# Designs tried in a protein design run: peptides against a protein of PDB entry 5Z08. Part 65

Target 1, 168 residues: chain A of PDB entry 5Z08
Amino acid sequence: RQKDEWAKKTSSLMKQLDWFIGEHLGAMLAAEELGGPVVGELMEIDPDDLSAGFNAHGKLKKATSQPDLDRRQRRIDDIWGPQDEQGQAHKRKRGADEALAASAEMRDLIEQLMNKLVEAGGDNSATYVEIPRESAAARFLVRSKVAMFHPNDARRLRLVDFGRDLDD
Target 2, 222 residues: chain B of PDB entry 5Z08
Amino acid sequence: GLPRLIDAIEEASKIPAKRRQTPIKPTIEKLTTHLYTHGASPDSLLRLADLLTLRNHLDQASLAAITRNLYPSSTVSDEVVLRFIGALGHGQLKPTLALQALFLRWLVMVYHLLENPGVLGQVYGVLFDLLDTAAIRPQLCHLLALVTRRKHVRPFRIQAILTLSRQTGGDPNLTGLLRVFKNYYPEIIVGDATKGRASAFKHPDPQWRQHLDEIQQRRSEA

## One batch from the design tools (peptide; aimed at target 1 W6 A7 M14 W19)

Design b2_p22_7 (made by RFdiffusion4)
Pose (drawn by RFdiffusion4):
Structure b2_p22_7 (pose): chain A 102 residues (1-31, 98-168), chain B 214 residues (1-190, 199-222), chain P 22 residues (1-22)
Amino acid sequence: RQKDEWAKKTSSLMKQLDWFIGEHLGAMLAAEALAASAEMRDLIEQLMNKLVEAGGDNSATYVEIPRESAAARFLVRSKVAMFHPNDARRLRLVDFGRDLDD
Amino acid sequence: GLPRLIDAIEEASKIPAKRRQTPIKPTIEKLTTHLYTHGASPDSLLRLADLLTLRNHLDQASLAAITRNLYPSSTVSDEVVLRFIGALGHGQLKPTLALQALFLRWLVMVYHLLENPGVLGQVYGVLFDLLDTAAIRPQLCHLLALVTRRKHVRPFRIQAILTLSRQTGGDPNLTGLLRVFKNYYPEIIVSAFKHPDPQWRQHLDEIQQRRSEA
Amino acid sequence: SRLTPRQMIEEIATNRRRLAEA
């Protein structure tokens, strides 16, 4: 099957993203840098792991967030995540993977 | 003759205006005239795109003059297109929003000359996420309308454009883009973009006709 | 050349959804 290529591509891309977060983004978030990179990655991992865990239940895809997390502000500003409208301490990913003809 | 002018504009581009041993306006005019007559080659286009895209000491009037006369001879590369895509939106590395509107207008006018029009499809999300920026929204919508294919019409983008249409009180450029979306998915709840400058289109056609000559 | 971070996230999300379906 063609499946593990979609796995190989994902494992490769995940590493490239983590490299970007550590080398460029964490430093930008500081204005320590290492702390910012770890929390951003943990948050993205939690965000992505849940979006698929719901499959169809769009309501269950929110993760709890500290009050003034800069990682969530950046992710919302970058249009990769959205706060819950009723309260801003839960967060979801934008669901890029969902497609009508997927 | 053209590369020499670019070499001069590149050097003046590195130092402030008052420190220039010569006023640059006469050299900018020569470049503008040469581009009007002969167009810009693929290589010259790339160098000009760097000058228009990177922060330098060139003034706004000179950059706009260059952008307005950026008629390609022959084709438009991905290297050129991506530099203009990367120049879009807010950030300290990026040009003014006014120049960005000119770049987007230019991409619509030269869309048929791209070596790889699919490259815009590969950056579709970069273009789309910027629709909130009102200063460049009309030009963004026109370009997105040309670039949209079925694979791009995803539910999150459908919802985002509907929300933006409601919040802006109904931007006709947004509804024009939604029309293109509906062509791929008629299930969706319901300006046919014209060429922005016909004289520029005509002048480009004249310059492009030289490609048939050998 | 490498993809932009925005594109990486989109591709990872698309692929993981396809793997889950598979």

Design b2_p22_7_s1 (made by RFdiffusion4, then SolubleMPNN; from b2_p22_7, 7 letters changed)
Fold by OpenDDE base, seed 1:
Structure b2_p22_7_s1 (fold): chain B 168 residues (1-168), chain C 222 residues (1-222), chain A 22 residues (1-22)
Amino acid sequence: as target 1 above (168 residues)
Amino acid sequence: as target 2 above (222 residues)
Amino acid sequence: SPLSPRQMIEEISRNRRKLAKL
């Protein structure tokens, strides 16, 4: 019973996280990877505020009823500026593909970090994931105080152990 | 073709403008038109980088025009990057600070075409030490924002940016770079004096980016 | 209120660890 409740709750939270990554975070990470703005203030921004996007001045826009797709595109357009219609279509497609790739990378990285933490069985030295590159995803997790780099090796990333209170 | 145009400009660059038998402007215009239409191969990029970075008798307007049309048709080699980095800073043999700003802007715009982006990380210290040069600081901060990794974010560099930010009254570009550093050290307090708008480091020229993409796409179809 | 990404990751990680100990 308790196991089933925890499993259900975990599944629900994973779906919410996946949604957040796909709908909001992926486009921002893709923008960063493409040399766009590093969104420094992301942690304090309500997901709803993130959905509203930022103006050319980096100020939060009021959430307009514009479709989420248009918001992603607008972020890409805000990064790269207006292009001609044909160039916009190719750029939109590329931006969407990069957002999907960034979302997949973030999901995979989170999953690896969580799995390593479980597998380590309390050994902090075994909790590190080797990252092939320093990605916007990795930087986001560190900035969010969710992950930490190894002090001597920036290719090793670990999840912050939020569960230390469970072993005591 | 492009190599012949470069040959002519290289020869003309050895001679002071007043002693040239033929005006160079028509050849520069042909070069820039060719670059705009077809881009530059890796070999041509290296030769053009030497023309742009080495002291010669070319006028600043011609150098700027070449830089504005320096579309890579392929990748950008480490050697090309290092020519531009080596041209930065103060000195009588260095290009003008205005031209250096154009080089940094170019590096930002072609960053995704570098054969080895890590080469910029190797020269990070050289770039960082130029942050006090106001004329190139905007483009330099943008490039550093792309290049910065955890290994570069050292306590002494954090303190250096904080100090320089205070001295400049909170330059938005420095504040933007501090936000990048904060990705690695979340405890960095970007003080209230930096309440100024941090630069978002947007692409410096969307039209240039579009035209670059068109040139790059033609290569993939050939 | 929607959970922050941090809170979601924290709670998921904690729950997975609890589930692994059961």
Scores: peptide ipSAE 0.416, ipTM 0.439, DockQ to the pose 0.261
OpenDDE base, seeds 2, 3, 4, 5: peptide ipSAE 0.408, 0.412, 0.421, 0.414; ipTM 0.431, 0.431, 0.407, 0.388; seed 4 fails the geometry check

Design b2_p22_7_s2 (made by RFdiffusion4, then SolubleMPNN; from b2_p22_7 with R2P T4S A13S T14R A22L)
Fold by OpenDDE base, seed 4:
Order: structure tokens, then C-alpha cells, then sequence
Structure b2_p22_7_s2 (fold): chain B 168 residues (1-168), chain C 222 residues (1-222), chain A 22 residues (1-22)
């Protein structure tokens, strides 16, 4: 009974996570990979807040407080922005493709991280996933304090063990 | 030989200084002398990288001395590089920021000996995110200046450097890094806060370079 | 309240671990 409840809950949460990755996070990660804002610890980011962008530390840019930042961002956008409608269409298509890729990468990475944590049976050395690159997905998980790099190997990522901290 | 010296230091590193039966300093001096004379093989470099990056009971002066004499006799593997990169940043288990600065300086000085320079490009974000750490920023900017490729020059990173440059009053190293970015995208406007002198990222230690070249030449003759 | 991505990952991870320990 308890196992079934946990299994059902886990399945439900996984579906919610998959939805969130596909609908929101993938696009944000793709935007980062394309040179957009860095996604921070995404609490409730209003779509309007997403448009305001994030600072390098993943904090929401307050639109009002730093006019000089907005001017600089605009200039950067002018440099990187599509010059014409065709450029916008290509950017949108590329963005969509990158969003799908980022979503897939994030899902795979999370799954690997979770599986390694379970398989390790409490051995922290066995919890690390080798990552081929420092992706926006990996960075997001680290910034969100969900994952940590190995202290001596930047190619190794592990999920934070949230279970041990509660039982101690 | 060098392996035996490393063995002795590894064993000593497990024991607090106050509990060691023998002073480690003479062994460190022998190691550094050996490194200065012969350099370190890839295998020895890996072992030394572990000693330098892993938490142990070696004193900071010894760690610094090893780092300053860490001449590769051959190439530097990805694994060695990743040990040093992994040791960067804030944390109780990480080396001191002073030692991290020496590691970054070392990576700059041996960059041309990396088996795969691209490995640094793969961890570019990790390096870039550390720019806020003032203690390592000079060497970090220098390393990033070597590593930066077009793919790394992104709007958010440009903005991040510009923001940090303002916050720091126009750190010359950040201005230098922005200049590197500008090589890929000339349109980058280095704001008024960056009107200061940009760092040229000159070799940190010409004497060290010369000595490294001598060690490397002996390898080619052998 | 909708769970944050962090909270979701934390809870999933915790539950998977609990399931494996049973």
C-alpha cells in the first residue's frame, strides 16, 4: 500500500516535471544557450519577469533600477538580434529546435542523476554522472541547488541528496 | 625518484602536522628540487594534482611551493586539468583562494602543453561563473582570454562582464576579457566604466616559461 | 501552490530513494 502510494506520487510528480521542462524550462535553457538571460533559481517567474531577463547570478532584473543595464542589453540585442523578419523566423525556428533539444537533455540528465543516486546506495562517490559538456541544463541544476559538481572534477555532476538531511 | 617522493608526501598528507613523526619540509624541498630539475611526468602530475586539490593536512606553503615548481616534462592531460578546475570556487573542501589563483596561473603557463585545450572550453561556464571572486579574477580572466572562442561569447556573458566591470570600478582584467570578446564581435561597446587600461595578459612569469622550455627541450632530445 | 522545479526534483528523488530502500 505505501509503496503503491509513493509510486503513484512519484509518477505524478515526474509527469509534472516533464511538463514543466517541456513547456517552460526547455525554452529558457535554449534561450541561455542562444545567448539569452541566465535562468536562476526559478521560483514563480512571471512571463513578464522572463522578458525582463536575469542577471548573471540568476536574479531577476528589476526593470526600474538600472537604466544603464537596459541600454546595454538593448545594444547587445541589437548586435545579436535578427536584422530582418527572415532572421526572426530563423531565430524562432532555431529557438524551438534548441528548446526541444534542451528539454531532452534536461530530462535525460535528471534521470541519470536520480538513477545514480539510487544505485549508489549511500556511496557519494558512486552518485556522479559524467557530463559531456557544461550545458545550460547542468548549470540550471547547479544554480537551483539541485545538483553539485564534483569538488575535483567539473565533468562530474551529482544530485543533492535531499533524503539524508531529513533523517538525521 | 619522483614517485617515491610523492609516496612519502601522500602518506604525510594524511597525518596532521603536529602528529607527524618526521618533518615533511625536507621531503617537499626534495620534491620541488626534483620538479625544477626534471619536471613531472603525466602520471606524476596527476598524483600531484590530487595532493594539491584534495583536502589534506599539507600546509599552504608546501602546496604553494609544489605548484610553483609544477613543470610538466611532457603534456598535461584532461584529467589533470579537470582536477584543477574542480578545485576552483568557494567551499570548505576546496583549496584556499590563494592556492586557486596559483592553479589558474599554472594553467595559463602550461596552456600550450594541454593534450586537449578544448577541455577548458567545455567547462567555460564553470570558469566564467567565478569571475565575481576577486581573489582569483586576475588569473581567471587571463585563462578565459586564452580559452574564449566565438561560441562562448554570448550576450548574457557580455552583460555579466559589463555589470561586474561597473561593480569593480573597471577592473583591467575584465576590460581585457571584454577586449577578447570584442575580437569575435567588434560591435561590443565597452562602456565608459571600461575606459580604463585593459590587461594585456602577458605571461605571468617569463623565467618560469624559460625553465619550462628547457625541460621540454630535454624531452625532445630524449 | 505549484511546486518549484527544485521541489519536484527533491520530492521525486526522495521518493525514489524511499522506494529503493523498501
Amino acid sequence: as target 1 above (168 residues)
Amino acid sequence: as target 2 above (222 residues)
Amino acid sequence: SPLSPRQMIEEISRNRRRLAEL
Scores: peptide ipSAE 0.433, ipTM 0.402, DockQ to the pose 0.257
OpenDDE base, seeds 1, 2, 3, 5: peptide ipSAE 0.425, 0.426, 0.424, 0.427; ipTM 0.390, 0.396, 0.439, 0.414

Design b2_p22_7_s3 (made by RFdiffusion4, then SolubleMPNN; from b2_p22_7, 10 letters changed)
Fold by OpenDDE base, seed 4:
Structure b2_p22_7_s3 (fold): chain B 168 residues (1-168), chain C 222 residues (1-222), chain A 22 residues (1-22)
Amino acid sequence: as target 1 above (168 residues)
Amino acid sequence: as target 2 above (222 residues)
Amino acid sequence: SPLSFRELLEEISRNRRKLAEL
């Protein structure tokens, strides 16, 4: 009975996670992969904040009214902005495809991370997942303080064990 | 031989300097002399990478001396590269920023010996995100200049480096990296970011290069 | 929000661990 209740609760939470990844996070990750804003702890990016750009760490910069920033942003927009309606449609389609791909990648990565954490039984050395690339998904998890890279191997990622901090 | 020297240093690294029965300095000197003469095999290189990147009781001068003499006799594996990359950034368990700068310099100097240069491209984001760390920025920019491909040049990274260039008053290394980006996107204006001269990313140590070439040549003759 | 995402993952992770211990 208790196991069934926990299983149901976990399933419900997983559905919420899947929804969040599919509806919100995937598009943002795709935007990052396409050269858009870095997804950080600040998810509510005002369009004005987007125009201010991001620092090297993906943190929103305060809209400094510096004329030089606006000029640079315009040039970046000129380089990467859709030029015509066809370009916009192609960009939208590509964005949608990339959002789906990013969602799938994130979901798979999270699943692997969670499974490894459970399987490790408290052995931190066994909790690492090998990642093929430093993806927007991986970076997001690290920036969100949900995951950590191996201290000596940037291809190895582990989920932060939130349970240990409560029991110690 | 080199393995025995590494064994001795590994054992000594587990013990605080004040508790060591024998001074480690003579063993370090033997190691560095051996490395200078013969270079490090792939296996030895991995062991040395662990000694350099893992927290231990070796002093900074010894670690720096090993790093300065870390001549590969052969190729550099992905695993060795990843040890050094993983050692970068801020953290209590990470090497000092001064030592990290030496690691980055080393990676630049041995870049042509990497078994798979693409490994650095796979962790490009990790490297790029460290650009705000002033102490390692010069060598980091140089490494990124070697590693950067079109796929890495993204609008957010362009903006990030432009912003950092402004914040730093036009660091020549950042300007140099922007020039590399400009090779892929000519429309990038570097001059507006920095009034300064861009770094040309010349080889950090021509003498070290020459000596490495001599060590590598001996391998080809064997 | 990222915070909500973190909290969600934390809760799921904790629950999965508890389920594995049962």
Scores: peptide ipSAE 0.326, ipTM 0.369, DockQ to the pose 0.220
OpenDDE base, seeds 1, 2, 3, 5: peptide ipSAE 0.321, 0.309, 0.312, 0.319; ipTM 0.364, 0.356, 0.368, 0.368

Design b2_p22_7_s4 (made by RFdiffusion4, then SolubleMPNN; from b2_p22_7, 8 letters changed)
Fold by OpenDDE base, seed 4:
Structure b2_p22_7_s4 (fold): chain B 168 residues (1-168), chain C 222 residues (1-222), chain A 22 residues (1-22)
Amino acid sequence: as target 1 above (168 residues)
Amino acid sequence: as target 2 above (222 residues)
Amino acid sequence: SPLSFRQLIEEISRNRRRLAKL
């Protein structure tokens, strides 16, 4: 019973994460890779704005502060959004493709990081994922304080062990 | 074609404006129109980079117009990048700081088209050492924000930015760059010196980006 | 309360670790 509840909860949370990555984060990461805004100012994404996103059904609660999301959406739309119709379609398509690619990269990276943390069984040395590059995705995870680079090797990224406080 | 236009401009660039038999402006307009419509091939980009970065008799308005229309139709080679980087800084043979700012802006806007983005990382020190130059600092910080990797975030550079931030009264671009550094080293205390809003380093010209994407797409369909 | 990106990662990670210990 408890295992099934945890599995269901995990699945629900993962769906929320996947939605967030696909709907919001991918475009931002793609924008960064393409010389757009460095998502680092997203540190003032009120944890509540990043947090405010997901209702119990995995849908983003309408962030009450519409203006900054609208400003980001407008910025994404200004960066990626339609200027002229035909160029818009192609830019939207390319932007969408880049956002999809960034989303996929982020999703894969998170999955690897989570899997390595589980596989390591508490051995911190075994928790590192080898990353081919310092991607916008990797940097975002570090900025979000969910991942850390190896002190001596920037090609090694690990998930922050949030579970240590549970075993102590 | 574009090569012939470049040839004409190269020849005209050797001659002072007062000694030219024909006004260069119509040829510049043809060039910029062509660039706007078709972009520049790697070979054409290199030639144009030389025209933009080497001392010649072209007027600043013409150089700026070419730079504003310098759409790559393909990738940007390391050689092209290095021409623009080599044009940065102070010196009698260097382009004006205003033009250098346009070059940095261009590099930001075409960063995703670089054949080897790592080339900018190799010249990171050169770029970083120019941060004291106020006229190019906004674009330079933006470029550095794109280029910065963990290997570049060194204690001496952290200190240099912090010092410069204090000296400038907390330039938002420096604060933005420090935030990028903090991505790699969260323990970096952006002290009282960085009172103010950090720059978001937004794309400098959304319209230019769109037009670039259109040019790039036409190539992918050909 | 809507979970932040960080909180999502934390919760998922914790739950996966819990599931692996079972």
Scores: peptide ipSAE 0.469, ipTM 0.476, DockQ to the pose 0.268
OpenDDE base, seeds 1, 2, 3, 5: peptide ipSAE 0.425, 0.389, 0.414, 0.420; ipTM 0.623, 0.380, 0.418, 0.704

Design b2_p22_8 (made by RFdiffusion4)
Pose (drawn by RFdiffusion4):
Structure b2_p22_8 (pose): chain A 102 residues (1-31, 98-168), chain B 214 residues (1-190, 199-222), chain P 22 residues (1-22)
Amino acid sequence: RQKDEWAKKTSSLMKQLDWFIGEHLGAMLAAEALAASAEMRDLIEQLMNKLVEAGGDNSATYVEIPRESAAARFLVRSKVAMFHPNDARRLRLVDFGRDLDD
Amino acid sequence: GLPRLIDAIEEASKIPAKRRQTPIKPTIEKLTTHLYTHGASPDSLLRLADLLTLRNHLDQASLAAITRNLYPSSTVSDEVVLRFIGALGHGQLKPTLALQALFLRWLVMVYHLLENPGVLGQVYGVLFDLLDTAAIRPQLCHLLALVTRRKHVRPFRIQAILTLSRQTGGDPNLTGLLRVFKNYYPEIIVSAFKHPDPQWRQHLDEIQQRRSEA
Amino acid sequence: APYSFANMIEEISIYRRRLAEA
C-alpha cells in the first residue's frame, strides 16, 4: 500500500516543524526561548491529536488553555486554530484535513 | 544594456538617498524606458523582484515605476512568483500594501506566462488567509479566482469566505470568488473579474511576439 | 513542499486524516 509514505511524509514533516518551532519561533515568542518551544509543540500536538479523535463530532475538539497563553494567540493569529466563541480558554484546530472528496 | 542599469540601481539600493553621489531618478527612468521597449528577461525579472521585495533605500515612486513597467520578455519563474507571494501581508520585512496591490495586479496580468502556474496552487493557503486585508483584497480575489481548483475548495475556506462576506457587508470581490468556488461545488449557497489594464495587456502582447522570431 | 508555517500544519493534518481513514 501507499500508506506508510503518507506516514513517512508525516513523520518527516513533523520533525521539520519542530525544528522550526525550536530554532525560530520560540525565540520570537520570548520577545525563555526553550520554554516557549516546548509549550508550542505540546499545544500543537494536543490540538492535532484531538481533531482526528472527534472524526465527526465537531464539538469535542476543544482543549483547555491557560488564561494568557501566547502560543494560542499566535496560533489563532496565524489562522491555524480558533477559540471557542462562548469562552476563550478552549481552542480547536481549523480542520485542514477534512475534505469533501477525501 | 539592461544589466548595467540594474547593477547601478542595486548599488544605489544599498545606501540612503542623500548619501548618493548622484540622483537616482535619471537612472530609474532609463530602466523604465528600457523595460517598456524590450521587456525584462527571466534573470532580470528575478533581480528586479529582489529590489521590489527586499527592504532597501529605494523610494516608493521608483518602485512603483519599475512595477508598472515590468513587462516580461519570455516567461515568469517560480523564483519570481514566490518572492512576490512572500512579500504579501503585514510584517517588518514586507513592502508597503500599495506596492503589494501592484504585485498582485501584476501576477494576474502575467498569469499566462508562468513557467509553472501550479506553484500558486502550492501556496494557495498563503494567498487565501490574507483576504481579511482590505488594501489588497480586490487583487487577491482576482488572483485566487484564477488559481482555484477543486482541491482548494475545502469546507473551512467555504466557511471563512462566507463569514468575511457577511462581516464586510458583502464585498463583490468576495462573492466573485465564491462564484468560482460554486463552479466546483454547486452545493454552496450562492464581479466576473476582467483584465485590470487593457493597454498594458496589449503592450505585453507586442513584446511577447518577439518570441516567435528567430 | 510546504511553503509557510500554516501549510506545514495543513499537510501534516491531511496525511494524518488519510492515515486514520486508511

Design b2_p22_8_s1 (made by RFdiffusion4, then SolubleMPNN; from b2_p22_8, 10 letters changed)
Fold by OpenDDE base, seed 2:
Structure b2_p22_8_s1 (fold): chain B 168 residues (1-168), chain C 222 residues (1-222), chain A 22 residues (1-22)
Amino acid sequence: as target 1 above (168 residues)
Amino acid sequence: as target 2 above (222 residues)
Amino acid sequence: MPISFREMIAEIERNRRKLAEL
């Protein structure tokens, strides 16, 4: 009974995660892989830069970061924005295919990371997953503080053990 | 049928309560009972949206009762959504803020039935600009949490939420919305504002959801 | 529902750990 309840809860959360990956994260990661803005590079807004305020157009008042934001926004718009009709259909299809691929990669990576954490039985050395490349997915997990690279090997990624860190 | 009930209520809505020849309450009760049992078709939803959002002589209790029983039997059109969005904010011709909160709650509960969920993303700015309205903020943050995509998470909006969070003493709904923003940009170091209590944006009414699912299932079997 | 991606992962991890202990 208790095991079944935990299994159901886990399944429900996994479905929610899967939905989030498919509906939101995949497209975002695909944009990064295609040279779009890194999820988060837009927000290396130092709290101090946030305090400096934005103009009516949402641009930071400080001159130095504006060109990169505009260039990044153009890249997003060029990748995902409404372009002309014929180019749009092919770009939309390609974008959708890339989003699906990115979603699949993220799902697989999360699953591997979670499995390794459980299998390791508390051995931190056994928790690392070898990643074939530094993907947008891997970088996202690190930026989100969900995963960590091995200190000496950027090809090894581990899931952060939240169960130990929340009790401290 | 439902259309005839709506007709009667539409006509009664044009007349002040004191000047009505017949009490409208029995007709409202019939309407709400019908809605509870069968739901509303897309056409009926549009008509009911007009009754709920346009200024008329219906009492607030009746409007609230209709809104609480506004089960879609099918999908929710962009037009219906836009009627409710257009009714939000301050103004003499707009519904009460209490009723607006019910509309936002309804939109949250029927979000999965929208014909085009993207319609809410198109009006994201309108919704976001209403966050300063305390009376609707809880439901508005919940709706925004569902609607928010990466394209909406702009620096100026992050700053706006942070500023408003400070001004409100850390409203948990704003903190919740900031956490949603952080899903798209994990590096949003919202300092102390994200360490506070955040709303989890749970479904507002599980019983309403269950009943909606039953209504929707009957349609798929027909 | 967990509000953040991080919270979602954390909750899944906690649940998976509890399942493994059972």
Scores: peptide ipSAE 0.438, ipTM 0.529, DockQ to the pose 0.334
OpenDDE base, seeds 1, 3, 4, 5: peptide ipSAE 0.438, 0.436, 0.415, 0.410; ipTM 0.464, 0.479, 0.447, 0.452; seeds 1, 4 fail the geometry check

Design b2_p22_8_s2 (made by RFdiffusion4, then SolubleMPNN; from b2_p22_8, 6 letters changed)
Fold by OpenDDE base, seed 3:
Structure b2_p22_8_s2 (fold): chain B 168 residues (1-168), chain C 222 residues (1-222), chain A 22 residues (1-22)
Amino acid sequence: as target 1 above (168 residues)
Amino acid sequence: as target 2 above (222 residues)
Amino acid sequence: MPHSFREMIEEISINRRRLAKA
């Protein structure tokens, strides 16, 4: 009974993860690989600009033109947006193909990381996945604080063991 | 054929039901049967979008029946999308909120068939400003979840959703949309507003999806 | 329900470990 509930919940969460990767993350990772903006770089949305931008009445203080945000977004739009020129269909197709490839890479990497953590049985040394290159996918997982590089080897990535904090 | 059925319905839509010489229901049933079997071409889809979105004398049951069977046989043009977006919100000339919810659901289900998905991104502000309308919020949040890109995630919109989430007692659809925003900016502390149940934005109708895929496959083989 | 990408990964990972031990 409990095992079946956990299995159903896990399946539902995996479908949500796959949806997020396919609909949002893959395109962002592909844009990063193509020289677009990095996702989850500390845009100095200073918690103080999010917090100081909100006075006690919830009014955004002065919209400082974040020219860098608009410039970085223009680069995404320049990579992925409708550029009017004849090469559009090929660029759009290439962009779609790159987004699909990035989505697949991220799914595979997450699956490997999760499987290694289960297989390791508590041995932290056995939890590392070898990555062929520092990809946008790997960098995103580290920035998101869901994975960590080996301190001495950037080709080794492990999933953060979230279960340790629940047993304490 | 489908064009002749649309012609008959367009002419009937100009006349109040009490003044029609012939009942329109049999023609609507023929149309919906045809749409279910073959789908709508781009040209037919545009004409049907006008029938659904413009004020006319068609009854709500007929409009809903057409919308439920509005299978594209090919792609969905920007013009068709903009007809449905223009029909959203409050006003005497706009469709009922119940019908608007069906249009938003339709846009979610055909999103992968849009000729230019970017068209929805261009009208993002219009869609976002309708989040206060409770009757369409579930489908609107789902559509926004598909459409949202990094450029749309702005501090004022984050705050607007947070405020609306508090006012609604934590609507799961708003929580789901906030989760999409956090995915673009993981550092966004959305506080306790995200601790609630979030919508997963699952496909609204798996049977409708399967039938659409069958219609689309027949086109690729032709 | 997980509220972020991180929380989703966390919950899936924990549940997979629970399923493997069961």
Scores: peptide ipSAE 0.505, ipTM 0.558, DockQ to the pose 0.336
OpenDDE base, seeds 1, 2, 4, 5: peptide ipSAE 0.484, 0.502, 0.479, 0.544; ipTM 0.694, 0.445, 0.726, 0.490; seeds 1, 4, 5 fail the geometry check

Design b2_p22_8_s3 (made by RFdiffusion4, then SolubleMPNN; from b2_p22_8, 9 letters changed)
Fold by OpenDDE base, seed 5:
Structure b2_p22_8_s3 (fold): chain B 168 residues (1-168), chain C 222 residues (1-222), chain A 22 residues (1-22)
Amino acid sequence: as target 1 above (168 residues)
Amino acid sequence: as target 2 above (222 residues)
Amino acid sequence: MPHSFREMIAEISELRRKLAEL
């Protein structure tokens, strides 16, 4: 009985999370990935919460892989470059595609983080997921105080264990 | 007075230079001298804005000379601002890009005298979309730096600046504008393309500022 | 929204843990 209730509640919350990611967060993440701010019409992200994820100079730690920056920048150019009227429709479509991709990336990252937290069984060293790059998704989770980078390795991200931190 | 000089120039502007019975240059010199000494009232500014922005037979040197001496004696109305904004961009009926750069420079220098600074915020998109025009970009970035508020800093505009910065090899004016954006959104990733020197958006002409202040002070004493 | 997002993630993660311990 209790297991079924927890499962139902989990499913309901996951649906709400998926909706939020798909309808609101994905577009913002896509914009951030494109070098834009996390600007959502609906998310007043506290500048202080945003600043905690960015050094005072706003230099994200260089993800070392140059190729991904070029690809992202190309996506940016393609989404936001000067386009003729026909290009605006393509731009909107591409923006939607990037929002979908960002939503999928966020959802996958959350899933990995949650799974690692469960699998670790209380071993904090085992809770880290390896991220291939510093994504807008990863940064958002850190800024939201949902995740933390490994202190010595920015390629490792863990979910904040709210259950332990509330009981301590 | 200034209205009579404007009348004479308006009439001359309707006639090609080769068909004018009298040279316009002496009248332009009288106008610019008057503007330098006394400035222009709001009504005179509107008339001069029309002369500067509407297609007429005035030569580019005369238009530039008027623009360089376009000291407001009081405030600058929304209508005057909108005349200059409407004159921006590409088109056969629009002023030259060189003259447009002077208009943008003028708007920067008189920004503090606008009756409603918010009018520029309303046309922010129009201004922003002209950033690809290299000839006006320096002054345009400076104006945008003054006008930009949090509501204008949108993901698509951040991206557009980043893209254009890469395409231009890191134009310092674009980097400067991006810094203004970053004040509202510290999370803006300034990629390697923006590692360049940013413009500080210093006043374009300190001497012009000083002279404007002198003209404005005379109004407060009257 | 960030607060609600955080709360949602916290609750989901806790529920998943509880479900895994069963």
Scores: peptide ipSAE 0.488, ipTM 0.421, DockQ to the pose 0.296
OpenDDE base, seeds 1, 2, 3, 4: peptide ipSAE 0.451, 0.464, 0.456, 0.453; ipTM 0.407, 0.509, 0.422, 0.415

